Peptides against a protein of PDB entry 5TDY. Designs and how they scored, part 35

Target 1, 88 residues: chain A of PDB entry 5TDY
Amino acid sequence: EKKIDGRRKAAVLLVALGPEKAAQVMKHLDEETVEQLVVEIANIGRVTPEEKKQVLEEFLSLAKAKEMISEGGIEYAKKVLEKAFGPE

## One batch from the design tools (peptide; made by RFdiffusion4, then SolubleMPNN)

Design b2_p18_2_s1 (from b2_p18_2 with K1M E4D E9K)
Fold by OpenDDE base, seed 5:
Structure b2_p18_2_s1 (fold): chain B 88 residues (1-88), chain A 18 residues (1-18)
Amino acid sequence: as target 1 above (88 residues)
Amino acid sequence: MDPDEIWEKVVDAVLKVF
């Protein structure tokens, strides 16, 4: 797989969540991080299906590693994001 | 800021919103 810049992965994820959810997420971030993300989102350009898939997989992997949510929560997140990214 | 750090921060924040 092709390595995706962390800023880009974040931007892709936020865009997939939609503006309302993305705004809520960004309220949990420091100013410096928000600035980086705003720039990245503004210049996101084309997001390939491969990037979407990779971002989803890496999100689920990291979420699980953080052990912040139950196994059921991971499945829920997967369903939500699959819907957000749309059919491939 | 380190790109991987940004990614991890965003994932953490997303999980709080879900």
Scores: peptide ipSAE 0.708, ipTM 0.948, DockQ to the pose 0.635
Fold by OpenDDE base, seed 3:
Structure b2_p18_2_s1 (fold): chain B 88 residues (1-88), chain A 18 residues (1-18)
Amino acid sequence: as target 1 above (88 residues)
Amino acid sequence: MDPDEIWEKVVDAVLKVF
């Protein structure tokens, strides 16, 4: 498995969520982080199926590890993100 | 900023929105 830069993973995730949800997410971030993410999103280019799969898996894994979301919430997040990334 | 820290922050923020 190829290691993906953390900024890249974040950009992929935010783009998948769409502009409205991405904006909501970024409202919870500090200005410096937002600025870095905007740059990464602007230069995201092509996102491979492998990257999409890996980003989703790493998100779910980290979310579970943090125990900051219920099991139902994880399932909801998974469905939303899978729909956002689309089948390929 | 450390890329891993950015990723962690984004995940935390996403969890607040969902």
Scores: peptide ipSAE 0.708, ipTM 0.947, DockQ to the pose 0.628
Fold by OpenDDE base, seed 4:
Structure b2_p18_2_s1 (fold): chain B 88 residues (1-88), chain A 18 residues (1-18)
Amino acid sequence: as target 1 above (88 residues)
Amino acid sequence: MDPDEIWEKVVDAVLKVF
Protein backbone atom coordinates (compact mmCIF):
# COMPACT_ATOMS: atom_id res chain seq x y z
CA GLU B 1 0.00 0.00 0.00
CA LYS B 2 1.04 3.59 -0.60
CA LYS B 3 2.51 5.46 2.34
CA ILE B 4 0.38 8.43 3.36
CA ASP B 5 1.97 11.56 4.78
CA GLY B 6 1.53 11.67 8.54
CA ARG B 7 -0.01 15.13 8.45
CA ARG B 8 -2.55 14.00 5.90
CA LYS B 9 -3.43 10.89 7.88
CA ALA B 10 -4.02 13.08 10.91
CA ALA B 11 -6.18 15.51 8.95
CA VAL B 12 -8.29 12.70 7.49
CA LEU B 13 -8.81 11.21 10.93
CA LEU B 14 -9.79 14.52 12.51
CA VAL B 15 -12.30 15.33 9.78
CA ALA B 16 -13.81 11.87 10.13
CA LEU B 17 -14.25 12.35 13.88
CA GLY B 18 -16.43 15.37 13.27
CA PRO B 19 -16.02 18.94 14.49
CA GLU B 20 -16.88 18.31 18.14
CA LYS B 21 -14.58 15.35 18.62
CA ALA B 22 -11.85 16.99 16.54
CA ALA B 23 -12.00 20.04 18.79
CA GLN B 24 -11.63 17.87 21.87
CA VAL B 25 -8.62 16.15 20.33
CA MET B 26 -6.94 19.42 19.43
CA LYS B 27 -7.18 20.56 23.05
CA HIS B 28 -4.57 17.90 23.81
CA LEU B 29 -2.14 19.13 21.15
CA ASP B 30 0.54 21.80 21.23
CA GLU B 31 0.03 25.05 19.35
CA GLU B 32 2.45 24.25 16.54
CA THR B 33 0.79 20.90 15.87
CA VAL B 34 -2.66 22.48 15.82
CA GLU B 35 -1.50 25.12 13.36
CA GLN B 36 -0.14 22.51 10.98
CA LEU B 37 -3.29 20.41 11.25
CA VAL B 38 -5.51 23.40 10.51
CA VAL B 39 -3.58 23.94 7.29
CA GLU B 40 -3.85 20.28 6.32
CA ILE B 41 -7.58 20.18 7.04
CA ALA B 42 -8.15 23.35 5.04
CA ASN B 43 -6.37 21.77 2.08
CA ILE B 44 -7.60 18.21 2.51
CA GLY B 45 -9.41 18.16 -0.82
CA ARG B 46 -10.66 14.80 -1.96
CA VAL B 47 -10.03 11.87 0.35
CA THR B 48 -10.07 8.59 -1.53
CA PRO B 49 -11.80 5.47 -0.20
CA GLU B 50 -8.39 3.83 -0.06
CA GLU B 51 -7.00 6.62 2.12
CA LYS B 52 -9.97 6.45 4.47
CA LYS B 53 -9.61 2.70 4.83
CA GLN B 54 -5.88 2.91 5.38
CA VAL B 55 -6.10 5.70 7.95
CA LEU B 56 -8.77 3.83 9.89
CA GLU B 57 -6.77 0.62 9.87
CA GLU B 58 -3.57 2.34 10.95
CA PHE B 59 -5.36 4.20 13.73
CA LEU B 60 -7.08 1.10 15.06
CA SER B 61 -3.86 -0.87 14.91
CA LEU B 62 -1.95 1.74 16.90
CA ALA B 63 -4.82 2.22 19.33
CA LYS B 64 -4.91 -1.48 20.10
CA ALA B 65 -1.14 -1.65 20.43
CA LYS B 66 -1.03 1.25 22.88
CA GLU B 67 -4.02 -0.10 24.83
CA MET B 68 -4.76 3.39 26.12
CA ILE B 69 -8.49 2.77 25.76
CA SER B 70 -10.74 -0.24 26.12
CA GLU B 71 -11.64 -2.48 23.23
CA GLY B 72 -15.12 -1.04 23.47
CA GLY B 73 -13.72 2.44 23.06
CA ILE B 74 -11.87 1.38 19.96
CA GLU B 75 -15.04 -0.16 18.55
CA TYR B 76 -16.90 3.06 19.30
CA ALA B 77 -14.23 5.04 17.45
CA LYS B 78 -14.55 2.64 14.54
CA LYS B 79 -18.31 3.16 14.40
CA VAL B 80 -17.94 6.94 14.53
CA LEU B 81 -15.42 6.91 11.70
CA GLU B 82 -17.43 4.48 9.59
CA LYS B 83 -20.54 6.60 10.01
CA ALA B 84 -18.65 9.73 9.01
CA PHE B 85 -16.99 8.12 6.00
CA GLY B 86 -20.10 6.33 4.84
CA PRO B 87 -20.13 3.59 2.24
CA GLU B 88 -17.27 3.65 -0.23
CA MET A 1 7.50 19.31 12.36
CA ASP A 2 8.00 15.68 11.37
CA PRO A 3 4.83 14.25 9.77
CA ASP A 4 5.15 10.96 11.62
CA GLU A 5 5.43 12.85 14.88
CA ILE A 6 2.23 14.74 14.09
CA TRP A 7 0.43 11.48 13.36
CA GLU A 8 1.59 9.96 16.64
CA LYS A 9 0.53 13.03 18.60
CA VAL A 10 -2.91 12.97 17.03
CA VAL A 11 -3.39 9.27 17.70
CA ASP A 12 -2.37 9.77 21.32
CA ALA A 13 -4.75 12.71 21.65
CA VAL A 14 -7.64 10.75 20.13
CA LEU A 15 -7.05 7.93 22.58
CA LYS A 16 -7.34 10.41 25.44
CA VAL A 17 -10.70 11.62 24.16
CA PHE A 18 -12.28 8.20 23.71
Scores: peptide ipSAE 0.708, ipTM 0.948, DockQ to the pose 0.611
Fold by OpenDDE base, seed 1:
Structure b2_p18_2_s1 (fold): chain B 88 residues (1-88), chain A 18 residues (1-18)
Amino acid sequence: as target 1 above (88 residues)
Amino acid sequence: MDPDEIWEKVVDAVLKVF
């Protein structure tokens, strides 16, 4: 699999969450980070099924590693994101 | 800013919102 740029991964994730949720997320970020993400989102273009799959997997992996949420919370997040990405 | 750092920050923020 191809290594995806961190900014690209973040943009893909935020777009998948939808505008309302993405806005909530970006409220937790510094101005410089938000500016970079806005540019990346504006130029996101087509996101391949492979990219979506990889971003979801890397998100879940990192979330588990951080152990910031329960195991059930990880499964819930997975379901939300899978629905957000939608079928190809 | 480091792209991987941006990714880490976004994941952290997402987890706070969920």
Scores: peptide ipSAE 0.706, ipTM 0.947, DockQ to the pose 0.646

Design b2_p18_2_s2 (from b2_p18_2 with K1M E9K D12E V14A)
Fold by OpenDDE base, seed 5:
Formats: C-alpha cells, sequence, structure tokens
Structure b2_p18_2_s2 (fold): chain B 88 residues (1-88), chain A 18 residues (1-18)
C-alpha cells in the first residue's frame, strides 16, 4: 500500500463524517492541529476509493491498538464509517 | 506538528463523537 500523510488521512476521515460531525471532532483538537486540518481539507481535491479504504482500515487498526474501542465497538465503527464513506 | 500525531489525535477525537 501507498503511505498516506497523516494530515491527509485525517482530512479524508473528517470530510467523510460530514460537516456536523467534523466540527464536533475538531472541538476536541488544539488550535495548531485545527489549523493544519483546515488547510488540508481545503486542498483535499479528489479522494480515491483506495484512499478511503486505507483510511478506514488504519482508523480501525489505530483505534484497536490504542485500546480506545472494544471488539463490539469495532463493528459499530465499521458500520458508522461505511455509512459515512458511502457505497463503493 | 508531526502528521502522524495529527492523525492519532483525530482518531481519538472521532471516537468520542461517534
Amino acid sequence: as target 1 above (88 residues)
Amino acid sequence: MDPEEIWEKVVEAALKVF
């Protein structure tokens, strides 16, 4: 797989979640992080299906690795993100 | 800021919003 910049992965995720949820997520972030994300979102351009798939996989992997989500939560997150990213 | 650190912060924040 092709390595995706962390800022881009974040931007792809936020755009997929939609403006309301994206705004809520950014409320939990520091100013410096928000500034970086705003720039990245503004210049996101086209997002390929491959990028979307990779972002989803890395999201789930990181959530599990950080023990921020239970096994059941993994399945829940997959459903939420599948809805957010839309059909492929 | 490290790009991967930004990603990790966003993942953690997103899980709080789901």
Scores: peptide ipSAE 0.757, ipTM 0.956, DockQ to the pose 0.598
Fold by OpenDDE base, seed 1:
Structure b2_p18_2_s2 (fold): chain B 88 residues (1-88), chain A 18 residues (1-18)
Amino acid sequence: as target 1 above (88 residues)
Amino acid sequence: MDPEEIWEKVVEAALKVF
């Protein structure tokens, strides 16, 4: 597993969610964070299937680790993200 | 700003939107 920069992981996730949901997520972030993410998204380039898979896995792992999501919510989040990332 | 902290913030924010 190759370590992915935190900013890149975030950008990959936001792009996968689509502009509408990404915008909603951005509304929960501070100005400085949003500015950095906008730059990262603009320079995202090619996102490999491996990166998408890793981002999804790390998302779920982090959510579980910080107990920010219930067991049932984990399954739901997984479905939402898999749908967002596409069938690749 | 720490890149990993940005990632964590985005994850938390995303969970509020789902």
Scores: peptide ipSAE 0.762, ipTM 0.957, DockQ to the pose 0.608
Fold by OpenDDE base, seed 4:
Structure b2_p18_2_s2 (fold): chain B 88 residues (1-88), chain A 18 residues (1-18)
Amino acid sequence: as target 1 above (88 residues)
Amino acid sequence: MDPEEIWEKVVEAALKVF
């Protein structure tokens, strides 16, 4: 597994979520972080299937580690993100 | 700004939106 830059992972996630959800997410972030993400999104280029898979896995892993999501929520989040990323 | 910190912030924010 290749380590993906945190900014890259974030950009991949936001693009996958779509403009509406991405905007909602960014409303929860500080200005500096938003500015950084806008740059990363603008330069995202091609997102590989491997990156999508890794971002999804790391998202779920981090959510679990921080105890920010219930088991039911994990499954829900997985479905949302898989739908967002689309089939491989 | 630490890239991994950005990632963590985004994950936390996303969970609030879901």
Scores: peptide ipSAE 0.760, ipTM 0.956, DockQ to the pose 0.607
Fold by OpenDDE base, seed 3:
Structure b2_p18_2_s2 (fold): chain B 88 residues (1-88), chain A 18 residues (1-18)
Amino acid sequence: as target 1 above (88 residues)
Amino acid sequence: MDPEEIWEKVVEAALKVF
C-alpha cells in the first residue's frame, strides 16, 4: 500500500463529498487548514480507484480508533462515503 | 501544518456533517 499524503487524502475526501458537503466540513476547520485544503483541491487532478479505496479505509479506521464513531455510525459513514465516491 | 494533522481534522469535521 502506497502512503498517501494527509493533505491529498483530505482533498480526495472533500471532492468526493461534493461542493456543498465539502463547504460544510470546511466551516468546522481553522482558516489555515482551509487555505491548505483549497490549494490541494485545486491541484487534485486525477483520483485513482486505489486512492479512493484507501481514503475510505483510512477514514473509517481513524474514526474508529479515536472512538469518534459508533459501530452503527461506521456503517452509516461507509454508506455515505461509498455513495460519494460512486460505485466502481 | 503537518499533513496528517490536516487529515485528522478533516475526518473529525466530516463526522460532524454526515
Scores: peptide ipSAE 0.763, ipTM 0.956, DockQ to the pose 0.609

Design b2_p18_2_s3 (from b2_p18_2 with K1M E8N E9K V14I)
Fold by OpenDDE base, seed 1:
Structure b2_p18_2_s3 (fold): chain B 88 residues (1-88), chain A 18 residues (1-18)
Amino acid sequence: as target 1 above (88 residues)
Amino acid sequence: MDPEEIWNKVVDAILKVF
């Protein structure tokens, strides 16, 4: 396993969420952050199954650590994201 | 901007939306 650039991790996750959810998320970000993410998303290219798996796991781990949502909420988020990523 | 800072900001934002 290799480290993935933070911008790329974010781009991969946002693309997986779909345009509507991604837009909602980006409304909570500052303009400079949005600009960087737009560039990264535009040049995302192919995302490997390994990258998708790693990004999802890192998201869930960080979300749990932040304890901003219940364990049930984390499981819900996991299901949504797994469905969004879809089969390879 | 630090790439990891961007990642953390995005995670925080996602948790607010979910």
Scores: peptide ipSAE 0.708, ipTM 0.948, DockQ to the pose 0.624
Fold by OpenDDE base, seed 5:
Structure b2_p18_2_s3 (fold): chain B 88 residues (1-88), chain A 18 residues (1-18)
Amino acid sequence: as target 1 above (88 residues)
Amino acid sequence: MDPEEIWNKVVDAILKVF
């Protein structure tokens, strides 16, 4: 698989979450991070189905690794994001 | 800032929102 830049992965995921959720997430980030993400989102351009799939997989994997939410929470996140990305 | 660090921060933030 092709390695995706961390900023791009973040931008893709935030866009998928939608403006409301993305805004909530951004409020948990420092100014510098937000600034970089805003730029990345503005220049996101085309996001391929493969990128979406890869970002989702990496998110779920990392989320589990961080163990910040229950397995049920991970499953919920998966469902929400799959719905957000749309059927492939 | 390191791109991967940004990714990690975003994931952490998302988990707080979910």
Scores: peptide ipSAE 0.707, ipTM 0.948, DockQ to the pose 0.631
Fold by OpenDDE base, seed 3:
Structure b2_p18_2_s3 (fold): chain B 88 residues (1-88), chain A 18 residues (1-18)
Amino acid sequence: as target 1 above (88 residues)
Amino acid sequence: MDPEEIWNKVVDAILKVF
């Protein structure tokens, strides 16, 4: 699979979460990071199903590593985010 | 800022919201 830029991955995920959730997430970020993400989101263009899948997988992998959450927690997060991304 | 650092910060932030 092709490596996706970190800013791109972040933008894809934030857009999928919707404006309300994305705003909540951005409240936890520094100003410089927010500015970069806003630009990336504005220029996101088309997101392929492959990109969505890869972003979700990478998020879940990092989330598991950072939180050391159970497989059940990962499965729940996966379902929630897949719903947010919408059907392909 | 390093793109991967941005990605990691976003992941951390999402985990705080969810």
Scores: peptide ipSAE 0.705, ipTM 0.947, DockQ to the pose 0.633
Fold by OpenDDE base, seed 4:
Structure b2_p18_2_s3 (fold): chain B 88 residues (1-88), chain A 18 residues (1-18)
Amino acid sequence: as target 1 above (88 residues)
Amino acid sequence: MDPEEIWNKVVDAILKVF
């Protein structure tokens, strides 16, 4: 797999979460991080199905490793993201 | 800021929201 830039991965994920959830997430980030993410989101352009799949997989893997939420919560996140990504 | 650091911060933030 091709390594995706961390900023891009973050932007893809935030867009997939939708504006409401993305806003909630952004509230937990420092000002500098938010500023960088805003730029990345604005210039996200086309996101390939492969990128979406890879970002989701990396997120789920990392989320499980951190175990900061229940398995059910992770599955919920997966469902939300898959719904947002849709078929391409 | 390091791109991977941004990624990790975002993941951590998402886990706090969910």
Scores: peptide ipSAE 0.709, ipTM 0.948, DockQ to the pose 0.624

Design b2_p18_2_s4 (from b2_p18_2 with K1M E9K D12E V14I)
Fold by OpenDDE base, seed 3:
Structure b2_p18_2_s4 (fold): chain B 88 residues (1-88), chain A 18 residues (1-18)
Amino acid sequence: as target 1 above (88 residues)
Amino acid sequence: MDPEEIWEKVVEAILKVF
């Protein structure tokens, strides 16, 4: 797999969540970060199934590494995000 | 800003919204 830019990964995830959830997430971010994300979202173009899979895996990996999510939470997050991405 | 820092911030923010 190829490395995906961090801004791109974030944009992919936010778009998948939809505008309402994405807005909630952005309320927790600083202005500079929001500006970067808005640009990336505007230019996201096509997101491949491979990118979606990789972004989900990296999200779960990072969340677990930071101990920000329990094992049960990992499965929950996986289900939520897979649903958000839609069937592939 | 470092792209990976943006990524990490977004991950943390998402977990607060879930």
Scores: peptide ipSAE 0.715, ipTM 0.947, DockQ to the pose 0.597
Fold by OpenDDE base, seed 5:
Structure b2_p18_2_s4 (fold): chain B 88 residues (1-88), chain A 18 residues (1-18)
Amino acid sequence: as target 1 above (88 residues)
Amino acid sequence: MDPEEIWEKVVEAILKVF
């Protein structure tokens, strides 16, 4: 497993969510964070299947660790994100 | 800002939207 920059992980996830959901997420972030993410998204280039897989796993892991998502929510989030990322 | 901090903020924000 390769270490992915936090900004990169975030950008990958936001792009996967699509413009509408990404916009909603961005509204919850401070301006400086948004600016950095916009730059990363603009320069995201190709996202590999490996990156997508890793980002999803790290998202679920972090969400669980922070107790910010229930078990049922984890399963839901997993399905949503898998669909968002699309097939490899 | 620390990249990992950005990641954590985004994760938290996403969960608020879900």
Scores: peptide ipSAE 0.716, ipTM 0.948, DockQ to the pose 0.622
Fold by OpenDDE base, seed 2:
Structure b2_p18_2_s4 (fold): chain B 88 residues (1-88), chain A 18 residues (1-18)
Amino acid sequence: as target 1 above (88 residues)
Amino acid sequence: MDPEEIWEKVVEAILKVF
């Protein structure tokens, strides 16, 4: 498994959520972080199925580790994001 | 800014939106 840059992982996830949801997420971030993400999203290029899978797994893992969401919420998030990424 | 720090901030922000 290849290590993905943190900015890249974030960009992949935001793009998958779509412009409306991505905008909502950006509202919770500081200006410097937003600037970095905008650049990364603009240069995202092709996102492979492998990257999508890895990003989703790391998202779920981190969410659990920080106890930011219940187990039921994690399962829900998984379904939503898998749908957002779409089949390839 | 550390790339991994950006990732963690984004994850936290996403969970607030869900």
Scores: peptide ipSAE 0.719, ipTM 0.948, DockQ to the pose 0.596
Fold by OpenDDE base, seed 1:
Structure b2_p18_2_s4 (fold): chain B 88 residues (1-88), chain A 18 residues (1-18)
Amino acid sequence: as target 1 above (88 residues)
Amino acid sequence: MDPEEIWEKVVEAILKVF
């Protein structure tokens, strides 16, 4: 497993969520962070199935570690993201 | 800005939206 740049991981996730959800997420971020993410999204290029899988796993791991959401909520998020990524 | 910090901020933001 190769390390993925944090900005790229974020961009991959936001693109997968779609423009509506991505916009909602970015509303919770500072302007400078948003600007960087927009650049990364614009230049995201090809996202491999392997990258998507890794990003999802790292998201779930971090989400669980933060304990900011219930187990059920994490499972919900997992389902949403998996559906958003689509079949690969 | 630290790329990993951006990642963590995005994850946290996603959890707030979902």
Scores: peptide ipSAE 0.716, ipTM 0.948, DockQ to the pose 0.625

Design b2_p18_3_s1 (from b2_p18_3 with K1M T2K Q8E E9K)
Fold by OpenDDE base, seed 1:
Structure b2_p18_3_s1 (fold): chain B 88 residues (1-88), chain A 18 residues (1-18)
Amino acid sequence: as target 1 above (88 residues)
Amino acid sequence: MKPEEIWEKVVDAVLKVF
């Protein structure tokens, strides 16, 4: 797998969540971070199936590491995000 | 700001909203 830039991973994830949820997420971020993400989202271009897969896996991995949600919560998040990314 | 820090900040924020 190719190492994906952290800003790009974030942009891919936010776009997948949709504009409504992405906006909610942005409210929890500082202005400097938001500005960086807006640029990345605007120039996201084509996201490959491999990038989508990798972003999802890295998100779930980090979520597990933080132990902020239960195993059931991780499974739910995975299901939601897989639907958001769409079948390719 | 490091790209990895941006990623982790976003993941943290997503978990709060999810």
Scores: peptide ipSAE 0.726, ipTM 0.954, DockQ to the pose 0.612
Fold by OpenDDE base, seed 5:
Structure b2_p18_3_s1 (fold): chain B 88 residues (1-88), chain A 18 residues (1-18)
Amino acid sequence: as target 1 above (88 residues)
Amino acid sequence: MKPEEIWEKVVDAVLKVF
């Protein structure tokens, strides 16, 4: 497993969420962070299946660690993101 | 700003939207 740059992971996640959800997410971020993400998204290019898988796994892992969502929320998030990333 | 810091901020923000 390759270590993915944090900015890259974030960009991949946001793109997977779609423009509407991504916009909502970015409203919760400081301007500097948003600017960095916009650059990364603009230059995202092709996202590999491996990157998608890793980003999803790392997201879920971190989300669980933060205990910010319930078990049901985690499961829902997992399904949403898996569906958003889509099959290869 | 560290790349991982951006990642963690985004995860936090995503969880707020979910």
Scores: peptide ipSAE 0.726, ipTM 0.954, DockQ to the pose 0.630
Fold by OpenDDE base, seed 4:
Structure b2_p18_3_s1 (fold): chain B 88 residues (1-88), chain A 18 residues (1-18)
Amino acid sequence: as target 1 above (88 residues)
Amino acid sequence: MKPEEIWEKVVDAVLKVF
């Protein structure tokens, strides 16, 4: 798999979470990070099905490794992202 | 800021929300 830029991965994830959850996430980030993400989201353009799948997989893998949320929480996140991504 | 650093920060933030 091709390595995706970290900024792009973050932008794809935030867009998939939707505006409400993305806003909640942004509250936990420093000003500089937020500014960079806003720019990246504004210029996200077309996100391929492959990118979406890869971002989801990398997120879930890292989330599980950190064990900061329950398996149920991870499954919920997965469902939210899958609905946002659509069938592709 | 390094791109991967941004990714890790976002993941950490998401984990706090979910």
Scores: peptide ipSAE 0.727, ipTM 0.954, DockQ to the pose 0.614
Fold by OpenDDE base, seed 3:
Structure b2_p18_3_s1 (fold): chain B 88 residues (1-88), chain A 18 residues (1-18)
Amino acid sequence: as target 1 above (88 residues)
Amino acid sequence: MKPEEIWEKVVDAVLKVF
């Protein structure tokens, strides 16, 4: 699969979470990162099903690798994001 | 900031919110 720019992946993920959750996430980020993300989100355009699938997959992979949340938490995140992205 | 660094920061932040 084609590599997606990290900023693009982040924008896709944040949009999928919705404005309320995205805002909560960005409160944990430095000002410079937030500024870049806002620009990327503004220019997100169309997101393909392939991009959505890849972003979700890479998120889950990285989250599991970090082992920052339980397996149950990963499953929860997966369900939330799959619902947000919708059927493909 | 490198794109992948932004991605990883966002993932980390998402994990704190979930």
Scores: peptide ipSAE 0.727, ipTM 0.954, DockQ to the pose 0.635

Design b2_p18_3_s2 (from b2_p18_3 with K1M T2S E9K)
Fold by OpenDDE base, seed 5:
Structure b2_p18_3_s2 (fold): chain B 88 residues (1-88), chain A 18 residues (1-18)
Amino acid sequence: as target 1 above (88 residues)
Amino acid sequence: MSPEEIWQKVVDAVLKVF
C-alpha cells in the first residue's frame, strides 16, 4: 500500500466533508496549518478510489485510537465518510 | 510542521466537529 503524504490525506478528508464542515474544521486549526491545507486542497486534483479508501481507514483507525468520540460517534463518522467516499 | 503533524491536527479537529 502506498503511503500518502499527511497533507494529502488531510486535504482529501476535508474535501470529502464538504465546504461547510471543512470550514468548521479549519476554525480549529492554526493559521499555518490552514495555509498548508488550502494549498493542498487547491492542488488536490483527482482523488483516486484507493486514496479515499485509505484515508477513510486511517481516519477511523486514528479516531478510535484517540478515543475522542463515542463508539456511536465513530460509527456516525464512518457512515458520513463512506457516503462521501462512496462509489464514483 | 511535518505533514504527519498536519494530518494528526486535522483528525483532531474533525473529531471536534463531529
Scores: peptide ipSAE 0.726, ipTM 0.955, DockQ to the pose 0.651
Fold by OpenDDE base, seed 4:
Structure b2_p18_3_s2 (fold): chain B 88 residues (1-88), chain A 18 residues (1-18)
Amino acid sequence: as target 1 above (88 residues)
Amino acid sequence: MSPEEIWQKVVDAVLKVF
């Protein structure tokens, strides 16, 4: 498993969420972070299936650890991301 | 701000939206 840069992981996740959800997420971030993410998203290029899988797994792991959302919410997020990370 | 810090902030923000 190749380690993915944190900025790239974030960009991949935001793109997967779609523009509407991504915009909502951005509202919760500081200006500096938003600026970095905009640049990273603009230069995201091709995201491999392996990267998508890894980002999803890392997100879900952190989400569960933080226990900030219900298990149903995590399952929802998983399904949304799985659909976003559709077959190549 | 480190790349990992950005990742952590984004995850936290996403959790607030869900």
Scores: peptide ipSAE 0.728, ipTM 0.955, DockQ to the pose 0.609
Fold by OpenDDE base, seed 3:
Structure b2_p18_3_s2 (fold): chain B 88 residues (1-88), chain A 18 residues (1-18)
Amino acid sequence: as target 1 above (88 residues)
Amino acid sequence: MSPEEIWQKVVDAVLKVF
């Protein structure tokens, strides 16, 4: 499995969420982080199926490990992201 | 800020939205 840059993973995730949810997410971030993400999103180019799969898996793994949301929240996130990263 | 820090912050922020 090819290691993906953290900025790249973040950009892929935000794009998958769509502009509305991405904006909500970025409201919780500091200005410097937002600026980095905007640049990365602007230069995202083509996202491969492998990248989508890996980003989803890593997100879900971290989300579960952090235990910061309910099981229902994880399930919702999974469904939204699976739709976004769905079949090619 | 490292790329990994950005990733971690984004994950945390997403969890607050969902």
Scores: peptide ipSAE 0.727, ipTM 0.955, DockQ to the pose 0.633
Fold by OpenDDE base, seed 1:
Structure b2_p18_3_s2 (fold): chain B 88 residues (1-88), chain A 18 residues (1-18)
Amino acid sequence: as target 1 above (88 residues)
Amino acid sequence: MSPEEIWQKVVDAVLKVF
């Protein structure tokens, strides 16, 4: 698979979440990180179906690895994100 | 701060919101 820049992955994920949820996420981040993400989002351009799929998969993988949420919670997150990414 | 560190920070933040 094609490696995606970490900033790009983050921007894709935030855009998929929508402005309200993205704003909530940003509140948990330091100023420097927020500034970087704003720039990346502003220049996101076209996000391919392949990128969306890869970002979702990597997010879920990390979520499981960090063991921060239950399997049920991860499944719910998956559904929310898949819906947020929208059809192609 | 590396791009990968940004990604991981965002993932952590998302998990806190969900």
Scores: peptide ipSAE 0.727, ipTM 0.955, DockQ to the pose 0.613

Design b2_p18_3_s3 (from b2_p18_3, 5 letters changed)
Fold by OpenDDE base, seed 3:
Structure b2_p18_3_s3 (fold): chain B 88 residues (1-88), chain A 18 residues (1-18)
Amino acid sequence: as target 1 above (88 residues)
Amino acid sequence: MSPDEIWEKVVDAVLKVF
């Protein structure tokens, strides 16, 4: 796997969530972080299938490690993101 | 702010929304 920049991963994730969910997420972030993400999203360009897969995997892995979400929540997030990323 | 820090913050924020 190719290492993906953390800002890039974040941008890919937010774009996949769609504008409504992305906006909700952004409300939980500090101004500096939001500004960085807006720039990254604006310059996201093409997102490869490999990037989409890797971002989803890394998100789920980190979410599980944090133990900040129930199994049901992880499953829900997984389904939403898989749908958002689209089938290959 | 480091890229990893941004990623961590975004994941944390997503977990609050979902």
Scores: peptide ipSAE 0.717, ipTM 0.951, DockQ to the pose 0.631
Fold by OpenDDE base, seed 4:
Structure b2_p18_3_s3 (fold): chain B 88 residues (1-88), chain A 18 residues (1-18)
Amino acid sequence: as target 1 above (88 residues)
Amino acid sequence: MSPDEIWEKVVDAVLKVF
């Protein structure tokens, strides 16, 4: 698999969440991070199915590693992203 | 800010929202 730039992974994830959730997420980020993400999202172009799959897997892996985060939140995110990453 | 730092921050933020 190809290594995806962290900024791109983040952009792909945010786009997959949809504008409502993405906006909520960005409220938790510092201004510099938000600015960088806006640029990446604007220039995201085509996201391949392989990228989507990889981003989802890496997200879930990292999320599961955070033991203080609820399992329910992870599963909810998984369901949302599975819907978003379906075939177009 | 490194790309990995951005990724980590976004994942953390997502988990706070969900």
Scores: peptide ipSAE 0.718, ipTM 0.951, DockQ to the pose 0.648
Fold by OpenDDE base, seed 1:
Structure b2_p18_3_s3 (fold): chain B 88 residues (1-88), chain A 18 residues (1-18)
Amino acid sequence: as target 1 above (88 residues)
Amino acid sequence: MSPDEIWEKVVDAVLKVF
């Protein structure tokens, strides 16, 4: 398993959320962060199945650790992201 | 700002949207 750059992980996650949700997320970020992410998303290229899996797992792990949402909310987020990633 | 910090910020923002 390879370590993925944090910007890359973020770009993959945002693309998976879709344009509407991604836009909502971006509104919570500072301008400098948004600029970095826009560049990364523009150059995302192909995202491998391995990257998708790893990004999702790392997101869920961090989300759980932060205890920012209920267990049900995390499970919901997982379903949304898995559906968004779609078949490979 | 490090890549790890960007990742953390994005995760926090995503959780706010959900």
Scores: peptide ipSAE 0.716, ipTM 0.951, DockQ to the pose 0.630
Fold by OpenDDE base, seed 5:
Structure b2_p18_3_s3 (fold): chain B 88 residues (1-88), chain A 18 residues (1-18)
Amino acid sequence: as target 1 above (88 residues)
Amino acid sequence: MSPDEIWEKVVDAVLKVF
């Protein structure tokens, strides 16, 4: 499996969430991080199904590890992201 | 700031929104 750059993963995730949710997320980030993400999103190009799958998996894994969200929340997040990524 | 740190921050932020 290919290792995806952390900025790339973040950009893919944010784009998948859509502009409204992405904006909400970015409000929780420092300015420097936002600037980096904006650049990365602007240059995101095509996101492959493989990247989408990997980003989702890594997000869920990290989210679970952080234990900042309930199991039900994880399932919700999974559904949202699966829908967001969707089939090509 | 490393790419991994950016990823971590974004995940944290996403979890706050969810």
Scores: peptide ipSAE 0.717, ipTM 0.952, DockQ to the pose 0.631

